# Ledger of designs, part 8: peptides against a protein of PDB entry 7PB4

Target 1, 105 residues: chain A of PDB entry 7PB4
Amino acid sequence: KMLNIKEYKEKLLSTLGEFLEDHFPLPDRSVKKKKKNIQESSVNLITLHEMLEILINRLFDVPHDPYVKISDSFWPPYVELLLRNGIALRHPEDPTRIRLEAFHQ
Target 2, 218 residues: chain B of PDB entry 7PB4
Amino acid sequence: DALQMAVGYFEKGPIKASQNKDKTLEKHLKTVENVAWKNGLASEEIDILLNIALSGKFGNAVNTRILKCMIPATVISEDSVVKAVSWLCVGKCSGSTKVLFYRWLVAMFDFIDRKEQINLLYGFFFASLQDDALCPYVCHLLYLLTKKENVKPFRVRKLLDLQAKMGMQPHLQALLSLYKFFAPALISVSLPVRKKIYFKNSENLWKTALLAVKQRNR

## One batch from the design tools (peptide)

Design b1_p9_2 (made by RFdiffusion4)
Fold by OpenDDE base, seed 3:
Formats: C-alpha cells, structure tokens, sequence
Structure b1_p9_2 (fold): chain B 105 residues (1-105), chain C 218 residues (1-218), chain A 9 residues (1-9)
C-alpha cells in the first residue's frame, strides 16, 4: 500500500514535472550577474515540481498538520497558481501556511 | 534632483516625524507624475516605482497614480515586468490595480527591452483568463506573446470552454484566430473570419504619452 | 490537462 502510493506519487510528479517545466518554468535569474552592489537576496527559488513534492510529502508525513509554511523559496506566481486552481489551500488562521487539497473529495 | 528625492521617498518610505505626511507624499507623487508625463522615466526608476505600486506599501489611490505614470523615457526592463507579476501574485494589490497593470503592460509592450522571460510567463498569464475582469486584457497580452510553441491542446480546450461560458467575445475570438493560425488542426470550430482584430483600447490612458515616447526615440 | 489530471488524481 505505501509502496504503491510512493510509486504513484513519483509517477505523478514525473508526469507533472515535464508539463510544469514546459509551461510554468522559473524565469532565468541570469540577468543579475553584472552589477555587484544590490543585495538582491539570492533566495533560491524552487521549481513548481519541488513545491508540489514538498506539499505531497507533508500530506503523507504529517497528515494531521499537512500545512507547509511559505518560505522565500516559494515563488509567488507558483503559490497563486496552486491556490487559484484549488490544488492548494491556505490555512484558515495563518495565510503563510498552505496545504495540498485532498483530490479524493 | 527632485525626481531622485521623490523616488527615494517612495523606496525608503515616509520618515516617521513629519505631521504633514500627506502633503509630502502628494508633493513627491506630483514630481514623479510631472517628470513621467513630460520626459518619461528611466528604466531604473520604473523598476523601483512599479514594484512599490504593486507591493501594497501604499494605499490603492497612491498605487494607481504611480502605475498610471509608469511611462518610459526609452525602455522598460523585462526584469521589472517579471518582478511585477510576482507582486501581483502576493495579493497585496487591489483587483483594479491588477486590471490597470495588464492595461499598462499591453500599452507599453513595445517598449519592453526583451520578451524572452515574459514569454516564460505565458502559462501564468493564461491562467489569469478565468478572471472576468482581467480576461479582455490578458487575451490582448496573449495575442502579443503567443508563439506556435504556446498553442497546446489543453489551452485550446480552455479557450473554447471560456467561449462557451462567456460567449463569442471579440478578444477571445482574436486569440482563438491566432491559435488557429498556428495550429489549424487543434481548432475544428469555424471561427468567423474577422478582418479586424478588436481589443479594448488599453492604450487610451497613455496615448499621448506613447506618442511622445515614440517621438523622443526616433 | 495535467493540472486537471492533478485534480483527477
């Protein structure tokens, strides 16, 4: 049962990964190389695939508190995409926390 | 200069001690407006002020006025647009500000220095088509951005579903016609051969300013 | 499709 869920998760994530990379890629940060002085916070943005993986893992690892805290690595367009499509929900009392929506209802 | 002081005020925020916060804000806002409409703004000034307008740092009235004066002297940095889209998604700006931003983006599209990163945002703009207030302007933006590679079966289905829901809107028909041009096999529906593409006149707010920018860059 | 497939999964 757990193995089948992991395999299903991996297959889901792999199938989604290609689609998400093709249609929702991160913008290339490469423009920032030239001018030294702006402390543009080198916050490493994660991919939408990695974000979904975090959300799925949290749902399985901590089903009683399936919420993930939005970090600076969470690109706002990705968060909004997940929320607008009903893939994720905000915590009712803490808008900085999101969970994967249970697709089974 | 007066513009640098005004931009610096918006960037750093109001210094606590002034009882006349509103008068100071209005003075700096008028300075930005006057320079923007007269000469346009440098790409760096637009980068700073556009982010401020969308960050929710100030009230909606101030943000609206700042966004209305985002007129380039020469070019707008693509990076400024990418950052702006990020701010729109943080949810600290009003729906009216989002509409105004898309109108601005369409109006200023030719003045954006590069399009490569904006083209990567295609999916995010496409996802905004479901917003009834944004849909006309997003269709216009997508019409400007769409390449053959963006025309996918799932996007065709979504546009047809939107057309079924909203009716045969001129802006949806314009985008669908472009999709049919790039991928005729994906669109079996007979689209009326519209000789003229009709979008809402997003440029109307900036028409005079855009003419002046084009004249200065000739 | 894939986001819809995400909802169907």
Amino acid sequence: as target 1 above (105 residues)
Amino acid sequence: as target 2 above (218 residues)
Amino acid sequence: AALVELHLL
Scores: peptide ipSAE 0.049, ipTM 0.866, DockQ to the pose 0.210
Fold by OpenDDE base, seed 5:
Structure b1_p9_2 (fold): chain B 105 residues (1-105), chain C 218 residues (1-218), chain A 9 residues (1-9)
Amino acid sequence: as target 1 above (105 residues)
Amino acid sequence: as target 2 above (218 residues)
Amino acid sequence: AALVELHLL
């Protein structure tokens, strides 16, 4: 059972990878190193694929608290995309936490 | 100059100790408004002020006034638009501010220096079609952005489903007509031959300012 | 399909 779930997860993530890269790529941060002191927080943004992997892993590893805290590595458009499409839900009491929605078949 | 002082005030925020916070805010806001409508703003000033207007740092009334005066002297940086879209998704701005932003983005589209990164945001804009308040303006934006490569079967289905839900809206028909032009095999439905594409006049708020910008950049 | 595939995720 666990092996089939891991294999299904890997297959799911692999099949989505190309689609997510093609249709929802990260913006190229032209790191124009212009010296202006805009603390552009050097936070490395993760891909939508990596974000989904984190959410899926949390659901499997901690099913009783499947919520992930939104970090600075979470690009806000990705968070909004997941929420707006019902792929993720915000925690009812903590808007900084999101979980993967159970896809009701 | 007075503009730099005003921009610096919005960037740094109000100094806690000022007894006349509201008068100071109004003074700086009027300075930005006056320069923006008269001369336009530099790309760097727009970068700063646009992010402030969308970040939720100030109240909705102030944010609305700032966004209304995001008029370029010459160009708008694409990076400013990408950052702005990120702020829209944080959810600290009002629904009215989101609508105003998309109206602004359509009105100022030709003044954005590059389109490469904005084109990468196509999927995010397309997802915003589900918002009934945004839909007319997002359709107009997508009409400006759509390339043949963006016309996919799943997007066609979503547009047709949206049309089934909301009826034959002029803005949706305009976008569907463009999709049919790029990929006629994906749209079996006979679209009425509309001689005139009709979008809601998003640019009306800036019409006079845009004419002045075009005249200065000739 | 594919956002539905994201919904079918």
Scores: peptide ipSAE 0.053, ipTM 0.868, DockQ to the pose 0.131
Fold by OpenDDE base, seed 4:
Structure b1_p9_2 (fold): chain B 105 residues (1-105), chain C 218 residues (1-218), chain A 9 residues (1-9)
Amino acid sequence: as target 1 above (105 residues)
Amino acid sequence: as target 2 above (218 residues)
Amino acid sequence: AALVELHLL
């Protein structure tokens, strides 16, 4: 049973990976190294695939508290995409935490 | 320069100790408005001010006024638009500000220096079609952005479902007609032959300014 | 599709 869940997870993530890369890629930050000292914290944004992987992992690993804290690596359009499509939900008391919506059949 | 001081005020924010915060804010806002409508703003000034308008740093009235004066002297940086879309998703701006942004984006579309990164945002714009307030303007934006590669079966289904819910909206019909042009096999539904594509006049707010920009850049 | 499939899952 657990192996089938991992395999299903991996297959789901793999199938999603290509689709998410094609349709929701990260914008190329033109790293024009213009020397302006703006502390734009070079926060490495994660892919939507990686974000979903984190959410799925949290749901499986900690099903009683399946919420993930939104980090600076979470690109806001991805968070909005997940929430707007009901793929994720905000924590009712902490809007900085999101969970994967359990796809209850 | 008065404009640099005004931009710097919005960027740094109000110094806590100023008794006349509102008067100072209004002075700087009027400075930005005056320059923007007369001469347009530099790409760097738009980059700063656009993000400020969408960040929720100021109240909705101020943000609205800033966004209304995001008139380019020459070009708008694509990067400014990408960052702006990110700010829209943070949820610190009002629904009216979001609508105004999409109106602005459509009105200023030709003045954006590049489209490569904006085209990568296609899926995010498409996801915003379900917002009834945004839908007319998002359809117009998507009409400007849509390439053959963007026309996918799942998007066709979503547009048809949206049409079933909202009825035969002119903006939705315009987008569907473009989708049918690129991928006729995906749209079996007979679309009315529209001789003219009608979008809401997003540019009306900036019509005079845009004419002036086009005249200066000829 | 896959996000919609995610919704259908």
Scores: peptide ipSAE 0.052, ipTM 0.866, DockQ to the pose 0.129; fails the geometry check
Fold by OpenDDE base, seed 2:
Structure b1_p9_2 (fold): chain B 105 residues (1-105), chain C 218 residues (1-218), chain A 9 residues (1-9)
Amino acid sequence: as target 1 above (105 residues)
Amino acid sequence: as target 2 above (218 residues)
Amino acid sequence: AALVELHLL
């Protein structure tokens, strides 16, 4: 059972990977090297594929608390895309936490 | 410079010690409005102020006024638009601000310096079609952005489903007609031959200002 | 359902 779920997850993520890269790529941030002192922490944004992988992993690893905390690596358009399409839900009491919806029904 | 002081006020926020916070805010807002409508704003000023208008740092009335005066002197940076879309998705701006942003984006589209990164946002704009308040303006934006490579079977299905739900809306018909032009094999449905494309006049708010910008950059 | 919706995105 667990192996089949993991394999299904991997197959799903692999199939989605190309589609997500083609249709929802990260924009190329021209990091204009502004001058030295303001460490605008170049927040490394993760791909939509990586975000979905995190959400799916959390659901399997911690099914009683399947929520992931939104980090600065979560590009807001991706979060909005997942929420708007019912792929993810916000925690009812903590809007900084989201879970995968598709597997709770 | 009065404009630099005004932009700096919005960027840094109100200094706590001022008893007349509202008067100071209004003074700086009027400074930005006056310069924007007379001369336009520099790309750097638009970058700062556009992010402020969408970040939820100020109240909806202030954000709306800032966004209404995002008029370029010459060009708008594509990077400013990409950042703005990110702020739009954080959910700290009102629905009316979102609508106004898409109206602004359509109105200012020709003044954006590059389109390469905006074209990468195509999928995100397309996903916003399901918002009934945004749909007319998003259709217009997509009409401006759509290339042959963007016309996919799944997007055709979504547009047809939206048409089934909402009826034969002029803005949906315009976008579907463009899709049929690029990929006639994907759209078997007979579309009414509309000689005239009808989008909501999103640019009407800026019509006079845009004419002035075009005259200055000739 | 959501995966189908993701495939339909």
Scores: peptide ipSAE 0.055, ipTM 0.869, DockQ to the pose 0.051

Design b1_p9_2_s1 (made by RFdiffusion4, then SolubleMPNN; from b1_p9_2, 3 letters changed)
Fold by OpenDDE base, seed 1:
Order: structure tokens, then C-alpha cells, then sequence
Structure b1_p9_2_s1 (fold): chain B 105 residues (1-105), chain C 218 residues (1-218), chain A 9 residues (1-9)
């Protein structure tokens, strides 16, 4: 059971990774280092890939409540992009929570 | 203030089920239109009204009129644009509203305070090139946004595929020429040497307003 | 359709 979950997770990440690479390549990680000291509380936004990883992990770690609470690190356009493409679904009663949608095989 | 009352009406919605909902709505809409075209709107007012125009809270006719009067007094907040794009992702707005939004975004581009977050939306805008109605305006927007870092092999392929599908459109040629400038090794295809780039005129809807904004901020 | 002419950078 655990091996199948890891393989499924890896396959899902690979498939989503390919989708993201084709449409939304990961910004080069190199830009994170120049913390210019500007005191503006720049909320550290996560990448679309990181958002997907969080959603996938939640689905596997807590399958009975696979919803992730949208934090300030979740850039709204990326949330809505996931929702629009059927990759994520909002909780029916709590719009602040989203889950990974079951990819139709 | 009449403008504050009008903005508050759109934000909060009608307090009372008054029988004259349409007259009240029209009054407030005219107030916003009059102020926007004469003086422009504050960044906060644009933030509220732009969000409303794209949220699907009101009908398409109202949303279109609101969006047409999103004229800044001074600046537009980048955050307002990011929120607007998030609503485009939800898909509650009409195709005509999307076209109008991209026209507005191009026309008002210089009045947006920052471009960092908008540049992060590059992939979203690029994906919108597949919409034939949006493509001319999105190409213009991408022409304004494109940096060397945005020029990737897969995007070059997509642009060439679009050109194969749609033909040699002036707006696609403009964007491809810019891509070739940043990454000549990625574009082996001979592009016609055009001295002039042509986009659909997005500013025409706001020509007089843009002149007034530029005069006020001089 | 009024086209805007931009100069190539």
C-alpha cells in the first residue's frame, strides 16, 4: 500500500511537472537569494509546483480530509489557475480550503 | 461624497430591495463614470471597482461600463491587476469582458505602479494566446512584459505553432521578433525585417482620458 | 482597425 502511494505520488508529480514545464516552467530557484533588505513584508509566495506538492502530500497524508487551507503564500492567480484547469477543487462549504482533484485516468 | 456612495453601493450591494434598483444602479454608475473621465479614480477605488467588474457580481453590461471607467487619477496598484487576473481564471466574466480587460491593461500599463508580480503572470498571459479573440491584445501585453528570462524553447515552439495555425499575424510577428532579439539561437526561422510593429489600438477607448491623466501628472 | 505603430527596440 505505501509503495503504491509513493509511486502514484511520483507519477502524479511527474505528470503535473510535465504540465507545468510545458505551460508554467518553474522560475529559476536562483532569484530567491537576493534578499534585498527592503522592509516590505513581502509574503513569500510559493511556486505553482510547490502548491501542487502541498496538495498531493495532503491527499496522501490525510486522505479523509484532503483539503489544504489557502495561506497567504498561495498566490491567488495560481489557486484560480488550478481550480480552472480541474487540478484542484474548493471545499463546498469553505472556500478557503482546496484539494487536489482526482485526475481522471 | 457622491463617488464614495457609488463605490460603496457596488462594493456592498443594494442595502434595500428598493423597487428602483435599476435607477439607483444607473445613478451610481453615472457618478463613477463622470468622476473617472473628469478626474480619474484613486487606486483604492480602482481596486474595489475592478474587482467588482470581474467578479460576476453584476451583469455584463454593468461590468463593461465599470471596466471602461477604470481610469486612474495617478496610479493603478499592481495588486489590483493581480486580483483582476485571478478573476479571469475563475471564468465568471464574459469573453468580451476579457478582451476589454486586456485592452485596458495594455492602455493603462504605464500607470501600474509595479510590474514584478505582473511579470510572474507571464505564463498565464502566454497561455491566453490560444484564444483568437485575446491573441492580438495578449501579444501586445507580452511585448511589453517580455524579458530574456521569459524566452524559452517551449514558448518559441508555441508561437511558431500559433503562426502556423493563424498565419503571419502582425502581432505574432512583433512578439517573435522580440523573442529573436533576446534569444536569436532559439529562432532559426527567418523573420521578415519589419521596421514597424503593429498592434491593435487598445488605447482608442481611453484616448481622451489618457491625455488628461498625463496632463494631470505632469 | 486602427493599428498602433511601435518602433522596434
Amino acid sequence: as target 1 above (105 residues)
Amino acid sequence: as target 2 above (218 residues)
Amino acid sequence: DDLIELHLL
Scores: peptide ipSAE 0.202, ipTM 0.815, DockQ to the pose 0.023
Fold by OpenDDE base, seed 5:
Structure b1_p9_2_s1 (fold): chain B 105 residues (1-105), chain C 218 residues (1-218), chain A 9 residues (1-9)
Amino acid sequence: as target 1 above (105 residues)
Amino acid sequence: as target 2 above (218 residues)
Amino acid sequence: DDLIELHLL
């Protein structure tokens, strides 16, 4: 039975349940707008939850190329958190791309 | 001011026109080093230079020297630390730079103005325990950060697994002891009652500077 | 490797 996207998401969230018990908020960008022209890329960071959703969706939408390109919206600590916990893997030839790791239960 | 010119050089990068780029870089680096070790750096200077050291803008040798002179005059901004942590994951810094950063973070921990946002990075730091080079220093950092709410069953399992793999390391024992203090029901294993906790000396690189900072802020 | 001794609070 092809697990529908919903069932797989639920299974994944259940598997990650204990991990996700921790709150992973975005850092408060109390960027005091000091006018310094450093293009601190005003890119809106996404939550860890949103990152996981993107990875899940990519796995289902494009199963033959389940890799997502890391954008500026991906907070680097969250990327590293996913990689280090075995939730995601980097593409072997392109370190800018990551995929959801298949939890072989 | 010579320091402002030096910081500005690192921030803006080398102006194309300097024939002797290496001599100019060395001059500015020495200026930063001299001021940092004598007087410490302002929080704004640390914010700029710490970001540069971890961004991969310069070579590893330069980044290492900059990071070694991240000595506060008074305080370090938490925001600077959060930004720095974000760079650790981008893969532009060397493994040695990551180790040095964690040593720096432990050594300078008391000089960081607030800890609220750093505490939110607990999960990130905990995930770094699996790096054998980082593990001793991360354990020390986590020992400083851990609250009761951070002690979860999955983290206990991970620490016990690390202990099974690496043996009874003093830094792991210290952290496990703290976990047992907060959540005794999660740790059924009898931990040796150690009267003394041992971590690798992180602050030895800054020993003289830390003494000077503490003396200036008395 | 110089170990730092921390007193248990």
Scores: peptide ipSAE 0.189, ipTM 0.679, DockQ to the pose 0.023
Fold by OpenDDE base, seed 2:
Structure b1_p9_2_s1 (fold): chain B 105 residues (1-105), chain C 218 residues (1-218), chain A 9 residues (1-9)
Amino acid sequence: as target 1 above (105 residues)
Amino acid sequence: as target 2 above (218 residues)
Amino acid sequence: DDLIELHLL
C-alpha cells in the first residue's frame, strides 16, 4: 500500500512537474520586492512544484485533515491555477485552507 | 442599471426558469458591448467579465464577444490580468480565445494600472512562445515586458531554437534584438540591423476604442 | 495583416 502511494506520488509529481516545467517556469526569485517599508517580510514565494509537493505530502501524512493553510509564500496566481484546474479544493468553511482534490475519491 | 443587470447575469449564470435563455443572453451581451464601446467599462466590471470570458462558463462565441468589449473607462486592474492568465493555463478556453486574449493584453497594455505582478508572469508568457498561433503576439508582449533581468542564457537558447525551427520571423527578430541590447554577450549571432520592428497589429481590433480611452484620460 | 512599426529604443 505505501509503495503504491509513493510511486503514485512520484508519478504525479513527475507528470505535473514536466507540465509545470514546460508551462510554469519558476518565477525569477530575483524580484526582490524592494523593501520600501522596513517591516514587510520579503516572504520568499515557493514554486508551483513545491506547492503541489506540500499538498501531496499533507494528503498522505494527515489523510483525515488533508488541508494545507495558504501561507504568504503561496503566490495567489498559483493557488488559483490549482483550484481552477481541479487539482486543489478550498475548505468549505475556511477559504484559507486548500487540499489536493484528485485523491479524495 | 442595465449594465449591472448584464454583469450580474454573466456572474451568476443563466437563471433556470427563463424560457428564452438565448434572447436574454444576447440582450445582456449587447448591453455590455454598447456600454464598453461608448464609455468603457469600470475596472470592477472588467475584472468580472474577463474572468468569465476565460473560465469556460459560456461558449466560445460568447467568450469572444466578451473579450472584444473588454475596453476600460480608465484603467484595468493588474489583478484582473493575473487572474485571466491563470485561466489560460487551465486550457478551458479555445486557441482562438487565447490568441484574442494576447492581442487584447498587448492592445490594452498601457491601461493596466501596475506591471509588477505581470512582470512575474514573464516565464508563463515565455513558455507560450512554443505555440505557433500565439508566438507573434507573445513576442510583442515580451517586447513590452522584457527587462535586463529577464534575459537569461536558457531563454536566449530557446529563442534561437525557435528561430531555427520557424525561420527568421520579424517578431522573433524583434525580441532577439531587444535581448541583444540588454545582454550582448549572450547573443553571439549577428542579427540584421533592422531600423524598424514589425509586430502583428493587435490594436486594430480596438483602434476606435483606444482613441476614445486616450481622449477621456487627457 | 497590418503590421505595427516600432522603433528600437
Scores: peptide ipSAE 0.195, ipTM 0.641, DockQ to the pose 0.022
Fold by OpenDDE base, seed 3:
Structure b1_p9_2_s1 (fold): chain B 105 residues (1-105), chain C 218 residues (1-218), chain A 9 residues (1-9)
Amino acid sequence: as target 1 above (105 residues)
Amino acid sequence: as target 2 above (218 residues)
Amino acid sequence: DDLIELHLL
């Protein structure tokens, strides 16, 4: 019985619940539209929850290559938070790739 | 304007061909330092220079000097602080720069225009308590930021664990006392009733500048 | 390093 990826995700998120007990909301980009050419790269940042979902999904979908490439949607503070708390691990050869750490055993 | 030229130099980077790169750099640093300490910097100038100081574009010595002169004329934009915290996570700044940043953030806390987004970074700051070099300053910052909604069981546990590891540090006791005030049911341990809370003096680096800023904004 | 004294309000 493939334990429903949803149930495992919920259990994992529950286990990480203490870490996630604080909603880590995205900082509101005050899009004050003042026109000057700072290419505010309109990259939509994702939530910490969404980051975890991506990492979990990758681990289950591609267990032989569970690494996710860090995109511009990944807010650096959240990436660092995951790494510092041992939730995620950087690829040893490619620092732009991270995996979920706690569940590779 | 000499300041605009200096800020523009740091923003755009050194023009390729200058044989005297170091002399030009020093000239622009001195310009920024002189204006910052005399008059303070505009919020826009702080936004630009703070990001540069934490981006790793320049060496640690330059970044340290820039960060030391992040003195506002009036206010610091909260957005600048959020961007700065983002840079702290990229790992291009030294440990000493991180310490200096937290000291700066505590010292300049009252001059930040808004706190709503900074409060959303509470969890990030709390995670930095594990760094022994940052812990005293982060406790002070958290003491300034903590609201009832931030006091969670897991954070109480983490603070108690840190106290068990590091001993009864004044800055940890201060924060725990505040936590007990907001959520007495979460802290069963008898905290010594200290009438006085003590933090490391973050303001000492900017004491004269802070007095000048307060006088200009009265 | 001089400690800053804060009064508990």
Scores: peptide ipSAE 0.200, ipTM 0.655, DockQ to the pose 0.023

